Peptides against a protein of PDB entry 4KTY. Designs and how they scored, part 63

Target 1, 266 residues: chain A of PDB entry 4KTY
Amino acid sequence: YVLNDIGVIFYGEVNDIKTRSWSYGQFEDGILDTCLYVMDRAQMDLSGRGNPIKVSRVGSAMVNAKDDEGVLVGSWDNIYAYGVPPSAWTGSVDILLEYRSSENPVRYGQCWVFAGVFNTFLRCLGIPARIVTNYFSAHDNDANLQMDIFLEEDGNVNSKLTKDSVWNYHCWNEAWMTRPDLPVGFGGWQAVDSTPQENSDGMYRCGPASVQAIKHGHVCFQFDAPFVFAEVNSDLIYITAKKDGTHVVENVDATHIGKLIVTKQI

## One batch from the design tools (peptide; aimed at target 1 I149 N168 H256)

Design b2_p26_7_s1 (made by RFdiffusion4, then SolubleMPNN; from b2_p26_7, 8 letters changed)
Fold by OpenDDE base, seed 2:
Structure b2_p26_7_s1 (fold): chain B 266 residues (1-266), chain A 26 residues (1-26)
Amino acid sequence: as target 1 above (266 residues)
Amino acid sequence: MEPTVTVDSITVNGKTYGYPYLEEVV
């Protein structure tokens, strides 16, 4: 989890799972220094840099460029004229070294690029980490632990009312740490995500959220457990908005979201 | 730079429904 400098990231579709190689390069020259620089840019106190809870949370914020001129600019519009297409990256080293050299956000990333760079960051700092891929990953926009899909009277999706969405797949990280801030038993793997999705107390960041807590429905535990829970376990709630302004639940699907969660053991 | 929202579909209790759908480029 710390020593392996080349990994495999799962992507594609649930019925056509694909893998891509990613070079983490945590031992390459300048990479550790760059990780320290990232924490410097975050203005992280020295005393907090030994705390994996704080480090992983700061990392989740700083690997994306939002809010704080962090490492990567996300782009999903297939127009990458002012940088490198996300698919062209093969590892974290070039991205991190470019960031350190230019002192400006690097363009561009998507979820696996964010996860790859974040994995390097965590491993460089001695935090065991792995990348997790969730197929049919929900994006809960209003933090109610479900996917509210509003339908027109004709049965089509009301795009104006429907704010939630589903990714074909999404990659994030799990970091291994103790959680003295949580009850006993909720240490171990913690979900952390550097892909900018939702604002968490003023910043685009996510986690650490206890995997054990999420698995057992303890969404009240910090940080961002409701969002991560929703990514893997949201029900699709189909709501018909009547002309009279009433809303009626027409159907519920409890099986579509999070059909498969894949990660490497090493 | 934001992803384009499309619509995918599933069958729930014998009825086909759409939902907002996002795709990674790769």
Scores: peptide ipSAE 0.629, ipTM 0.954, DockQ to the pose 0.881
OpenDDE base, seeds 1, 3, 4, 5: peptide ipSAE 0.622, 0.617, 0.603, 0.619; ipTM 0.953, 0.952, 0.950, 0.951

Design b2_p26_7_s2 (made by RFdiffusion4, then SolubleMPNN; from b2_p26_7, 11 letters changed; failed a check: too like the target's own chain)
Amino acid sequence: MEPKVTVGSITVNGKTYGYPFLEEVV

Design b2_p26_7_s3 (made by RFdiffusion4, then SolubleMPNN; from b2_p26_7, 11 letters changed)
Fold by OpenDDE base, seed 2:
Structure b2_p26_7_s3 (fold): chain B 266 residues (1-266), chain A 26 residues (1-26)
Amino acid sequence: as target 1 above (266 residues)
Amino acid sequence: MEPKVTVKSITVNGKTYGYPFLEESV
């Protein structure tokens, strides 16, 4: 998990799973220095740099450019005129070296690019890490652990009221660490995500969230467990807004979100 | 720079519904 400098990222559709190679390059010249620079830009205290909980949380914030002029600017509008299209990247090295050289965010990334760069960051700093792909990954924007889909009277989605959404797939990272801040048994793999999705206590960051906690429904454990839980296990709640202002649950699908979660043991 | 939201359809208990759907570029 630390020594492998080339990986495979799963993507595509649940019924048409695809793989792409990604060069992490954690041993390449200048990469460790760049990772240290990232922590410097985050103004991370030296005392915290040995704590994988703090490091992974800072990394989740700094790999994206939001809030703190971090590494990557996300773009999903298929207009990449001022940078490199996300699909053109083949590894983390060029991105990180460009960031170090320019001292400005690099354009552009999408989830697998964020995950790839974040994986390099974690591995470079000695934290075992892997990329996870979740197919039909939910984005819960109000932290209620469900996908609230509001329907018009005609049965169509009310786009004004419906704020939650589902990705065809989403990539994030799992980092291996002890969690002395959690009860016994909730160490091990921790979900961390650098793709800017939701604000977590003032910053676009996510995790570390205990995979074991999420698996067993312990969403009260820090950090961002409700959001990660929702990504993999949200029910689709179809709600009809009546003319009298009442909301009625019309239907529920409990099987659609998180159809497949794929990770490779490396 | 945000993704375009589309609507994907599924069948739930015999009735067709949509939901906001986002797609990565690849």
Scores: peptide ipSAE 0.702, ipTM 0.965, DockQ to the pose 0.881
OpenDDE base, seeds 1, 3, 4, 5: peptide ipSAE 0.692, 0.688, 0.692, 0.627; ipTM 0.964, 0.963, 0.964, 0.952

Design b2_p26_7_s4 (made by RFdiffusion4, then SolubleMPNN; from b2_p26_7, 10 letters changed)
Fold by OpenDDE base, seed 2:
Structure b2_p26_7_s4 (fold): chain B 266 residues (1-266), chain A 26 residues (1-26)
Amino acid sequence: as target 1 above (266 residues)
Amino acid sequence: MEPEVKIDSITVNGKTYGYPFLEESV
């Protein structure tokens, strides 16, 4: 994991899985220094820099530009006039070096760019890491572990009431570490996500969330386990909002979210 | 490369439902 400087990222749709190469470049000149600079910008204490729990959590915050002028600005509107289109990046090196040189957030990223840069960051710091792609990845905005889709009486989505959404695919990272802060057995792979999706205790960050905890439904374990659980295992709840103000559950789909989770095995 | 996008519809039990694409929400 740590030694591979080129990776494969899965993307596309569940019925049309695609792959792309990504150069992590963790051994390239200036990259480690840039990763250290990222931690400096985060004002991370030296004592914490050896703790993969703290490092991965800080990294999840700092790889995105929100809150702290971190590495990457996300854009999903297909308008990239003030930077590089997300699809044009081929690896982490140019992004990280640009960030170090300019000392300003780099434009633009989407999930695989965030995940690619974050993977470089983790690997540079000696944390085994991999990219994971989830197809039909839920984004729960109200932390209720389900996707609430509100419908008008005519069956159309009420966009004013519906806040939850689903990505066709989403990439995040898994980092390998012990979790002495959790019960025995919940170390190993930890989900961490630098794509700015939800605020976690004041910052756009996510994880580390124990993959084993998520797998076994232990959403009470830090950090951000409910959000990660929802990404992979939310029920879709279709609710008709009637004109009289009543809500009626019209349909439930417990099989749509997280249909496929893919990662490269080493 | 195809970007990640929020889905705009799904089919459940033969019925197609819309899904919100909220540009302002990540």
Scores: peptide ipSAE 0.319, ipTM 0.785, DockQ to the pose 0.266
OpenDDE base, seeds 1, 3, 4, 5: peptide ipSAE 0.316, 0.303, 0.255, 0.300; ipTM 0.785, 0.777, 0.735, 0.777

Design b2_p26_8 (made by RFdiffusion4)
Pose (drawn by RFdiffusion4):
Structure b2_p26_8 (pose): chain A 261 residues (1-241, 247-266), chain P 26 residues (1-26)
Amino acid sequence: YVLNDIGVIFYGEVNDIKTRSWSYGQFEDGILDTCLYVMDRAQMDLSGRGNPIKVSRVGSAMVNAKDDEGVLVGSWDNIYAYGVPPSAWTGSVDILLEYRSSENPVRYGQCWVFAGVFNTFLRCLGIPARIVTNYFSAHDNDANLQMDIFLEEDGNVNSKLTKDSVWNYHCWNEAWMTRPDLPVGFGGWQAVDSTPQENSDGMYRCGPASVQAIKHGHVCFQFDAPFVFAEVNSDLIYITAHVVENVDATHIGKLIVTKQI
Amino acid sequence: SFASFTKTTTGTTQPKDERAIPLEIS
């Protein structure tokens, strides 16, 4: 989780798992300096850089280009003007070195690309890290921790009213650290996510959220545990437009995986 | 890309109460 500079990112389907190799390249010339440059650009106060909670949270904001001209711009537009399609990248090095050289956000990326770059950032600084993949990952748009699926009278999905969504898969990172800001028992792996989905305190960032706190539903502990809980375990609520028609308690988060040791 | 709200799988899945914990695979 610190010294391995290559890895595997899982994607596809639960019974059709695909792998994508990834070069983290945290030891390559120019990468460590690039990680420091990322924190400088985020205007991160130096006095907080010994705190992995802060470093990881800043990283979750600065790896994406929204709000702060950070590292990577997300796109699903099937055009990818003036850049590289997200599927073309095979590691983090070219992205990070291009960012340091051009001093401009790099185009383009999707969830595994954000996760790969963020993983490089964490391991390079010495924060143990890994990439996790969540199949059938919920995206909660109204912060009620459930998927609200509105139906027309005919029983079909009303695409105007329905805002929540579900991904075939989503990838984020876990960072290892104590959580002196939380009661004892909630350190260890913290979910951190640099892929923009929902604002957290006015910026696109997510975490660190204690995985142990998410497991027992104690999502009151900072940061962004409710959103992460919703990604892995929200119920689907079918609502006819308002009458609750049905509840699917098993659809979300069928499987979560990471590369074996 | 987006998954349908009705999409299914026959693959091995995690219990709901354990879904927060990742499994390590090869």

Design b2_p26_8_s1 (made by RFdiffusion4, then SolubleMPNN; from b2_p26_8, 10 letters changed)
Fold by OpenDDE base, seed 3:
Structure b2_p26_8_s1 (fold): chain B 266 residues (1-266), chain A 26 residues (1-26)
Amino acid sequence: as target 1 above (266 residues)
Amino acid sequence: GLASFTATTTGEEQPREERSIPVEIE
């Protein structure tokens, strides 16, 4: 999880799982320097750079360009005229070196690109890390632990009212660390995500969230456990918005989200 | 930098099968 510089990222559909190779390149020339530069740009105190909790949280913020002119600009509209299409990247090295050279955010990334670069960042700094892919990954945008799907009276989805969405797949990272700030047993793998999905206490960042805590339904612990929990376990709540302003729950689907979560174990 | 979660299916810059996209909910 630290020494391997080439990895496999799972993607595609739950019924057609695909894999892509990704070169992390944590030992390539200039990459460690760039990771240190990223922390410098974040104005991270030297004393915090030895704390994997702080490092992973800062990394989750800085690998995306939002808020802080971090590494990658995300784009999902299939128009990438001002940069490199996300699928054209094969590893982290070119992205990080471009960022270091230009000192401007690199275009463009999607979840696996964010996860790939973030994995390099974590591994460069001695934090064991892996990429996780979740199929039918929920994006809860109001932190209520459910996917609110608003329907018209005819049964069609009201796209104006429906703010929550479901990714066909989403990639994020797990980083291994102790969590002395949490109760005993909630160390180990921590979910961290650099794809800019939601604001977390002032920045587009996510985690570290204890995987063990989430697996046991404990979402009250820092950081962003409710969001990560929702990604893998939220119910779909189908709500009919009536013309009179009332809402009626038509159905609840507890089986749609988090159909499969996969990661490389070695 | 900015991020957008709005996905289109008409572009050719990236194959659909490789893209992370919002799925249609029915």
Scores: peptide ipSAE 0.339, ipTM 0.697, DockQ to the pose 0.042
OpenDDE base, seeds 1, 2, 4, 5: peptide ipSAE 0.334, 0.326, 0.362, 0.339; ipTM 0.691, 0.691, 0.720, 0.696; seed 4 fails the geometry check

Design b2_p26_8_s2 (made by RFdiffusion4, then SolubleMPNN; from b2_p26_8, 10 letters changed)
Fold by OpenDDE base, seed 3:
Structure b2_p26_8_s2 (fold): chain B 266 residues (1-266), chain A 26 residues (1-26)
Amino acid sequence: as target 1 above (266 residues)
Amino acid sequence: GLASFDATTTGEVQPREERAIPVEIE
């Protein structure tokens, strides 16, 4: 997971799973230097740079441009006039080198681009890392561990009230580390996500969240376990907003989210 | 929240099948 500089990223839809090659290039000239530069830009103290918990959390913040002029600007509106379309990238090297040279955020990325660059960052710093793809990935906007879908009285979705959304697929990373800050048994793979989805204690970042903890329903552990849990396990709650302002739960779907989670094992 | 939402149906600069997009919820 550290020495392999070429990977495969799963994408598409659950009924049409696709793969793309991604060059991580963690050993290419200038890449390690750029990763160190990223931590410099984050003003990360030297003592923390040896702590994979701190490094992965900082990385999740800095790989996206939000808050701190980090590496990548996200765009999902299919208009990429001021940069490179996300699908045009084939690896992390060009992105990271451009960031280092220009010292400005690089346009543009979507989840697999964020995950690819973040994977390079982690591997460069000696942290075992892999990319995970979740199909029907929930985006819980209000951190209530469910997808609130508001309906008009006619049964149509009220887009104004419905803040939560579901991705056809979403990519994030898992990083291997011990978690001395958590109870025994919750080390190992930790979910970290650099795609700017939600604010976490003042920054667009996510993780590290213990995969084992989430798998066993322990969402009280730092960091961002509720959000990651929701991505893979949220129930869809269909709520009718009545004219009088009352809300009625019409249905609950516990089968829609997280239909398939895929990662490269080798 | 996310910086943007896919609201375009024409003039795609990348294949739709490659894009991560919100799905319609029924």
Scores: peptide ipSAE 0.296, ipTM 0.692, DockQ to the pose 0.043
OpenDDE base, seeds 1, 2, 4, 5: peptide ipSAE 0.325, 0.279, 0.271, 0.294; ipTM 0.711, 0.684, 0.683, 0.691; seeds 1, 4 fail the geometry check

Design b2_p26_8_s3 (made by RFdiffusion4, then SolubleMPNN; from b2_p26_8, 10 letters changed)
Fold by OpenDDE base, seed 4:
Structure b2_p26_8_s3 (fold): chain B 266 residues (1-266), chain A 26 residues (1-26)
Amino acid sequence: as target 1 above (266 residues)
Amino acid sequence: GLASFNATDTGEVQPKEERAIPVEIE
């Protein structure tokens, strides 16, 4: 019995929201085996495979190829000569099956591809999951919960002074689980992200971060809550870089990041 | 199941409107 689960992923711009279909294929032949293979490649103990916290964290690491020869190689340079352009994918099945057969990372993905494959992985392993799209999604590169925008004294932006950036849109996943490792009330939806953005304790992974914790400003809870918080709620900090090397905060914009967060209820 | 690859989107270039890219901030 095969149930083809087709979802919708939001992308584009906040003022021009677009949707694409994505076939998760979590029940198709070979997909569960591939998910188990992924965990095998991660050298995940059997005892941990029943723990959605560990599974989702491992998944966030393994769906991207960085560090561990995981499933997908990301590419954002618009050169995809050695693989499939991210936009060509319409579902998770071929990606996962290719990974299983070749035992090599599949090229290429961007955020929605990572999220799509990760969603399949989570659902396949019995973890309720959905894809979330955040428009004007901040990429905090220095873990200060801010999107730093440096200005020259003449008012022009100096992009060389920070590695912070803002995606026009970014997709990640939310996985439903209890969080006995956190205080009561911070279970439920957990943000997890397999798009390789930042190093988290030694490898490119993200989450699970309690959505409830983030909503209430509790960024001290594992895992990667500050990063996820920054993605959706970073203030734009306009900083003038003076000739003498000093920095002066000129303006703060608290409305730009996370302009719209879209997800489908499950 | 459905094919996971759309052959119509093959090529070296990903459509600009679909790419996740850093945006310039004023």
Scores: peptide ipSAE 0.301, ipTM 0.726, DockQ to the pose 0.030
OpenDDE base, seeds 1, 2, 3, 5: peptide ipSAE 0.158, 0.212, 0.040, 0.284; ipTM 0.610, 0.635, 0.552, 0.688; seeds 2, 3 fail the geometry check

Design b2_p26_8_s4 (made by RFdiffusion4, then SolubleMPNN; from b2_p26_8, 9 letters changed)
Fold by OpenDDE base, seed 1:
Structure b2_p26_8_s4 (fold): chain B 266 residues (1-266), chain A 26 residues (1-26)
Amino acid sequence: as target 1 above (266 residues)
Amino acid sequence: GLASFDATTTGEVQPKSERAIPVEIE
C-alpha cells in the first residue's frame, strides 16, 4: 500500500456535499520529527509508541491544545484575530512545523483541520488512516446515547435546557489496527477524534472506538464507543418543557442523525 | 467563502428522512 500525501475532505451540507483538497505532507522534512515531538510532549513512554491503540489515543488528545498544550486551538466564534482562520489552512505541514518551531499551540482549527493534522500524525507513525465526514453529527454531552432537544410550548427550542447539539457536518478519523484488547472481530477501522468535544477519562480525546462494534451496538467496548455511537446513531428526543415545570416527550426522530457518512478510500 | 467551510450546530426541528448508507468513494 502507498499512502497519498494529498487527500480530499468532504464538508458542507447533506444536500450540498462539497470537497476540499488537503495536503497531509507526511513525507515532508520535519514532519515525522514533529510527530515524535508531539509524543514527547505527551510524555508517552517509548514502550507504548509501537502500540497503535495507545498512539492513536494519545494523538487524539495531543492534536487539540486542551489539557496538554497540544497542536491546535479550536475556534468556532468567527473571530480569528490572533491566528489563522480555519478555512485558510490548505494542509498539515505548516501547522505541524509551526507547532514544532514555536512549541506553542497553533491557532486556529475546526473539525476538518483537526482531522487533517491527525491524519498526518497517524500516517507518519505507520498507522493507516482516513478522514470520515458525518452529516448531521450528534454531540451527546450527557452520555445517554440520545439527543435531548427541549422545546418551549410554542415549539421553539429552549436553548437554556438543550445542552446536546447537532453539527451540520463533523470530520474525524478512522485508523486501521488490530484490537487484541477487544473480542475477536472488532479490529480493523477504529474511530478516533481529535476535535475537542467531550472529556474522556480526564482529557479531551476520543477513541479508538471499533467501527464494527459501533455498527453492531457494542458500546461497552473501549474507548468512547458510546460517544461515537451517539454521533452517528442517536435518536432525537423532543421534550416539551411545560409552564408548570414538567417535561413531556412529544416526538422521537430515529432517522435524523448520521444521514450520510462519507469517506475516501485509501 | 469562509462561511461555507465553518461547521455549525443546530437544534432546529428537521423533517424526518431515511438514513443513507455509509459510502466509500475512490
Scores: peptide ipSAE 0.024, ipTM 0.555, DockQ to the pose 0.171
OpenDDE base, seeds 2, 3, 4, 5: peptide ipSAE 0.027, 0.020, 0.019, 0.031; ipTM 0.530, 0.492, 0.521, 0.535; seeds 2, 5 fail the geometry check

## One batch from the design tools (peptide; aimed at target 1 F136 H170 H256)

Design b2_p27_1 (made by RFdiffusion4)
Pose (drawn by RFdiffusion4):
Structure b2_p27_1 (pose): chain A 261 residues (1-241, 247-266), chain P 27 residues (1-27)
Amino acid sequence: YVLNDIGVIFYGEVNDIKTRSWSYGQFEDGILDTCLYVMDRAQMDLSGRGNPIKVSRVGSAMVNAKDDEGVLVGSWDNIYAYGVPPSAWTGSVDILLEYRSSENPVRYGQCWVFAGVFNTFLRCLGIPARIVTNYFSAHDNDANLQMDIFLEEDGNVNSKLTKDSVWNYHCWNEAWMTRPDLPVGFGGWQAVDSTPQENSDGMYRCGPASVQAIKHGHVCFQFDAPFVFAEVNSDLIYITAHVVENVDATHIGKLIVTKQI
Amino acid sequence: SSPNQYKLSNQHFLDRLAELRAEEAAA
């Protein structure tokens, strides 16, 4: 989780698992300096840089280009003007070195690309890290921790009213650290996510959210545990437009995986 | 294959709702 500079990112389907190799390249010339440059550009106060909670949270904001001209721009537009399609990248090095050289956000990325770059950032600084993949990952748009699926009278999905969504898969990172800001028992792996989905305190960032706190549903502990809980375990609520029609308690988060040791 | 990240279609949710209704009817 610190010294391995290559890895595997899982994607596809639960019974059709695909792998994508990834070069983290945290030891390559120019990468460590690039990680420091990322924190400088985030205007992160130096006095907080010894705190992995802060470093990881800043990283979750600065790896994406929204709000702060950070590292990577997300796109699903099937055009990818003036850049590289997200699927073309095979590691983090070219992205990070291009960012340091051009001093401009790099185009383009999707969830595994954000996770790969963020993983490089964490391991390079010495924060143990890994990439996790969540199949059938929920995206909660109204912060009620459930998927609200609105149906027309005919029983079809009303696409106008329905805002929540589900991904075939989503990838984020876990960072290892104590959580002196939380009661004892909630350190260890913290979910951190640099892929923009929902604002957290006015910026696109997410975490660190204690995985242990998410497991027992104690999502009151900072940061962004409710959103992460919703990604892995929200119920689907079918609502006819308002009458609750049905509840699917098993659809979300069928499987979560990471590369073996 | 290259990663293809996408949101699930409406048809996917309708098929699952139909299965849930079928299980309730069988019970």

Design b2_p27_1_s1 (made by RFdiffusion4, then SolubleMPNN; from b2_p27_1, 15 letters changed)
Fold by OpenDDE base, seed 1:
Structure b2_p27_1_s1 (fold): chain B 266 residues (1-266), chain A 27 residues (1-27)
Amino acid sequence: as target 1 above (266 residues)
Amino acid sequence: DLPNQHKLSDEEFMKLKEELEAKKKAA
């Protein structure tokens, strides 16, 4: 995982899976220096830089530009004025070198770009990392571990009635580390996400969340386990919003969120 | 063909809802 400088990212739809090549370039000139610069910009103390828990959490915050003028500005409006469209990037090197040179956030990225750059960051620092793609990826905005889908009285979906949403697909990273801060057995792969989705204790960051803990339904462990759990295992709750303000559950679908999770094996 | 991601639209959710209802009716 650390030594591979070219990877494959899965994207598209659950019934139309596609792949994209991505050059991580963790051994290219200036890339390691840029990763160190990112940690410097985060004002990360030297004592923490050897701890993969702290490094991955800081990385998840700093790969996105929110809060701290990190590496990438996200955009999903299909305009991408004053920057590079997310689809134009082919690897992490150009992005990281531009960030180092300009000392300003690079425009623009979406999930696979964030995941690609974050993967380079982790690998540069000796943390085994891989990209994971989740199809039908839920974004639980109200932290109730459900994906609320509101219906009008006529039965039509009205997504404007909730802040919850579902991505056709979403990419994040898994980083390999021990978790001495968690009970025994919850080390190994940890979910970390640099795509700015939710605020976690004051910053747009996510993880590390124990994959093993999440698989066994343990969402009480740091960091951001409930959010990651919801991304892959939320039930779709179809709720009729009546004019009188009453909510009635019409249907429940427990089979679509996280229907397919794909990662490239080494 | 572009890798751009998007949030599911109302129409897409309606399709899922209809498929779910059909599946439950057939069960």
Scores: peptide ipSAE 0.642, ipTM 0.933, DockQ to the pose 0.765
OpenDDE base, seeds 2, 3, 4, 5: peptide ipSAE 0.627, 0.620, 0.639, 0.631; ipTM 0.929, 0.927, 0.932, 0.930

Design b2_p27_1_s2 (made by RFdiffusion4, then SolubleMPNN; from b2_p27_1, 17 letters changed)
Fold by OpenDDE base, seed 1:
Structure b2_p27_1_s2 (fold): chain B 266 residues (1-266), chain A 27 residues (1-27)
Amino acid sequence: as target 1 above (266 residues)
Amino acid sequence: DLPNEHKLSDDYFMELLKELKEKEKEE
């Protein structure tokens, strides 16, 4: 997980799984220096740079440009006039070197680009890491661990009534580390995400969240476990919004979100 | 195809809800 400099990212649909090659290039000239530069830009204390918990959390913040002029600017509106379309990237090296050279955020990325660059960052710093693809990935915006789908009185879905949404797929990273800050058994793979989705204690960042804790329903542990849990395990709640302001639950689907989670084992 | 991600549409959930309701009637 640290030594491989080329990987495969899964994307597409559950019924049509696709793969994309990605060059991590963690051993290429200038990449380690750039990763150190990223931590410098984050003003990370030297004492914390040896702690994978702190490093991965800082990385999740700094790989996105929000808050701190980090590495990548996200764009999902199909307008890329001021940069490079996300699909044009083939690896992390060009992105990181551009960031180091320009000292400005690089345009543009989406989830797999964020995950690719973040994977390079982690591996470069000696943290075993892999990319995970979650199909039907929920974005719980109101922290209720549910994916709310609102219906008008006529039965039509109206997504404008909620900030909750579901991605056809979403990529994030898992980083291997011990978690002495958590109870025994919750070390190992930790979910971390650099795609800017939700604010976590004042910054767009996510994780590290213990995969084992989440699997056992322990969402009370740091960091951002409720959000990650919701991404993979939210119930779809169909709610009719009445004109009088009342809400009525019409249906519940507990099987759709996180239907397939894929990661490369090599 | 392009790897661009997208949010599921209202139409998607409408169809999903329809399927769910049909399944419930059959049970």
Scores: peptide ipSAE 0.613, ipTM 0.916, DockQ to the pose 0.836
OpenDDE base, seeds 2, 3, 4, 5: peptide ipSAE 0.599, 0.589, 0.603, 0.596; ipTM 0.910, 0.911, 0.909, 0.910

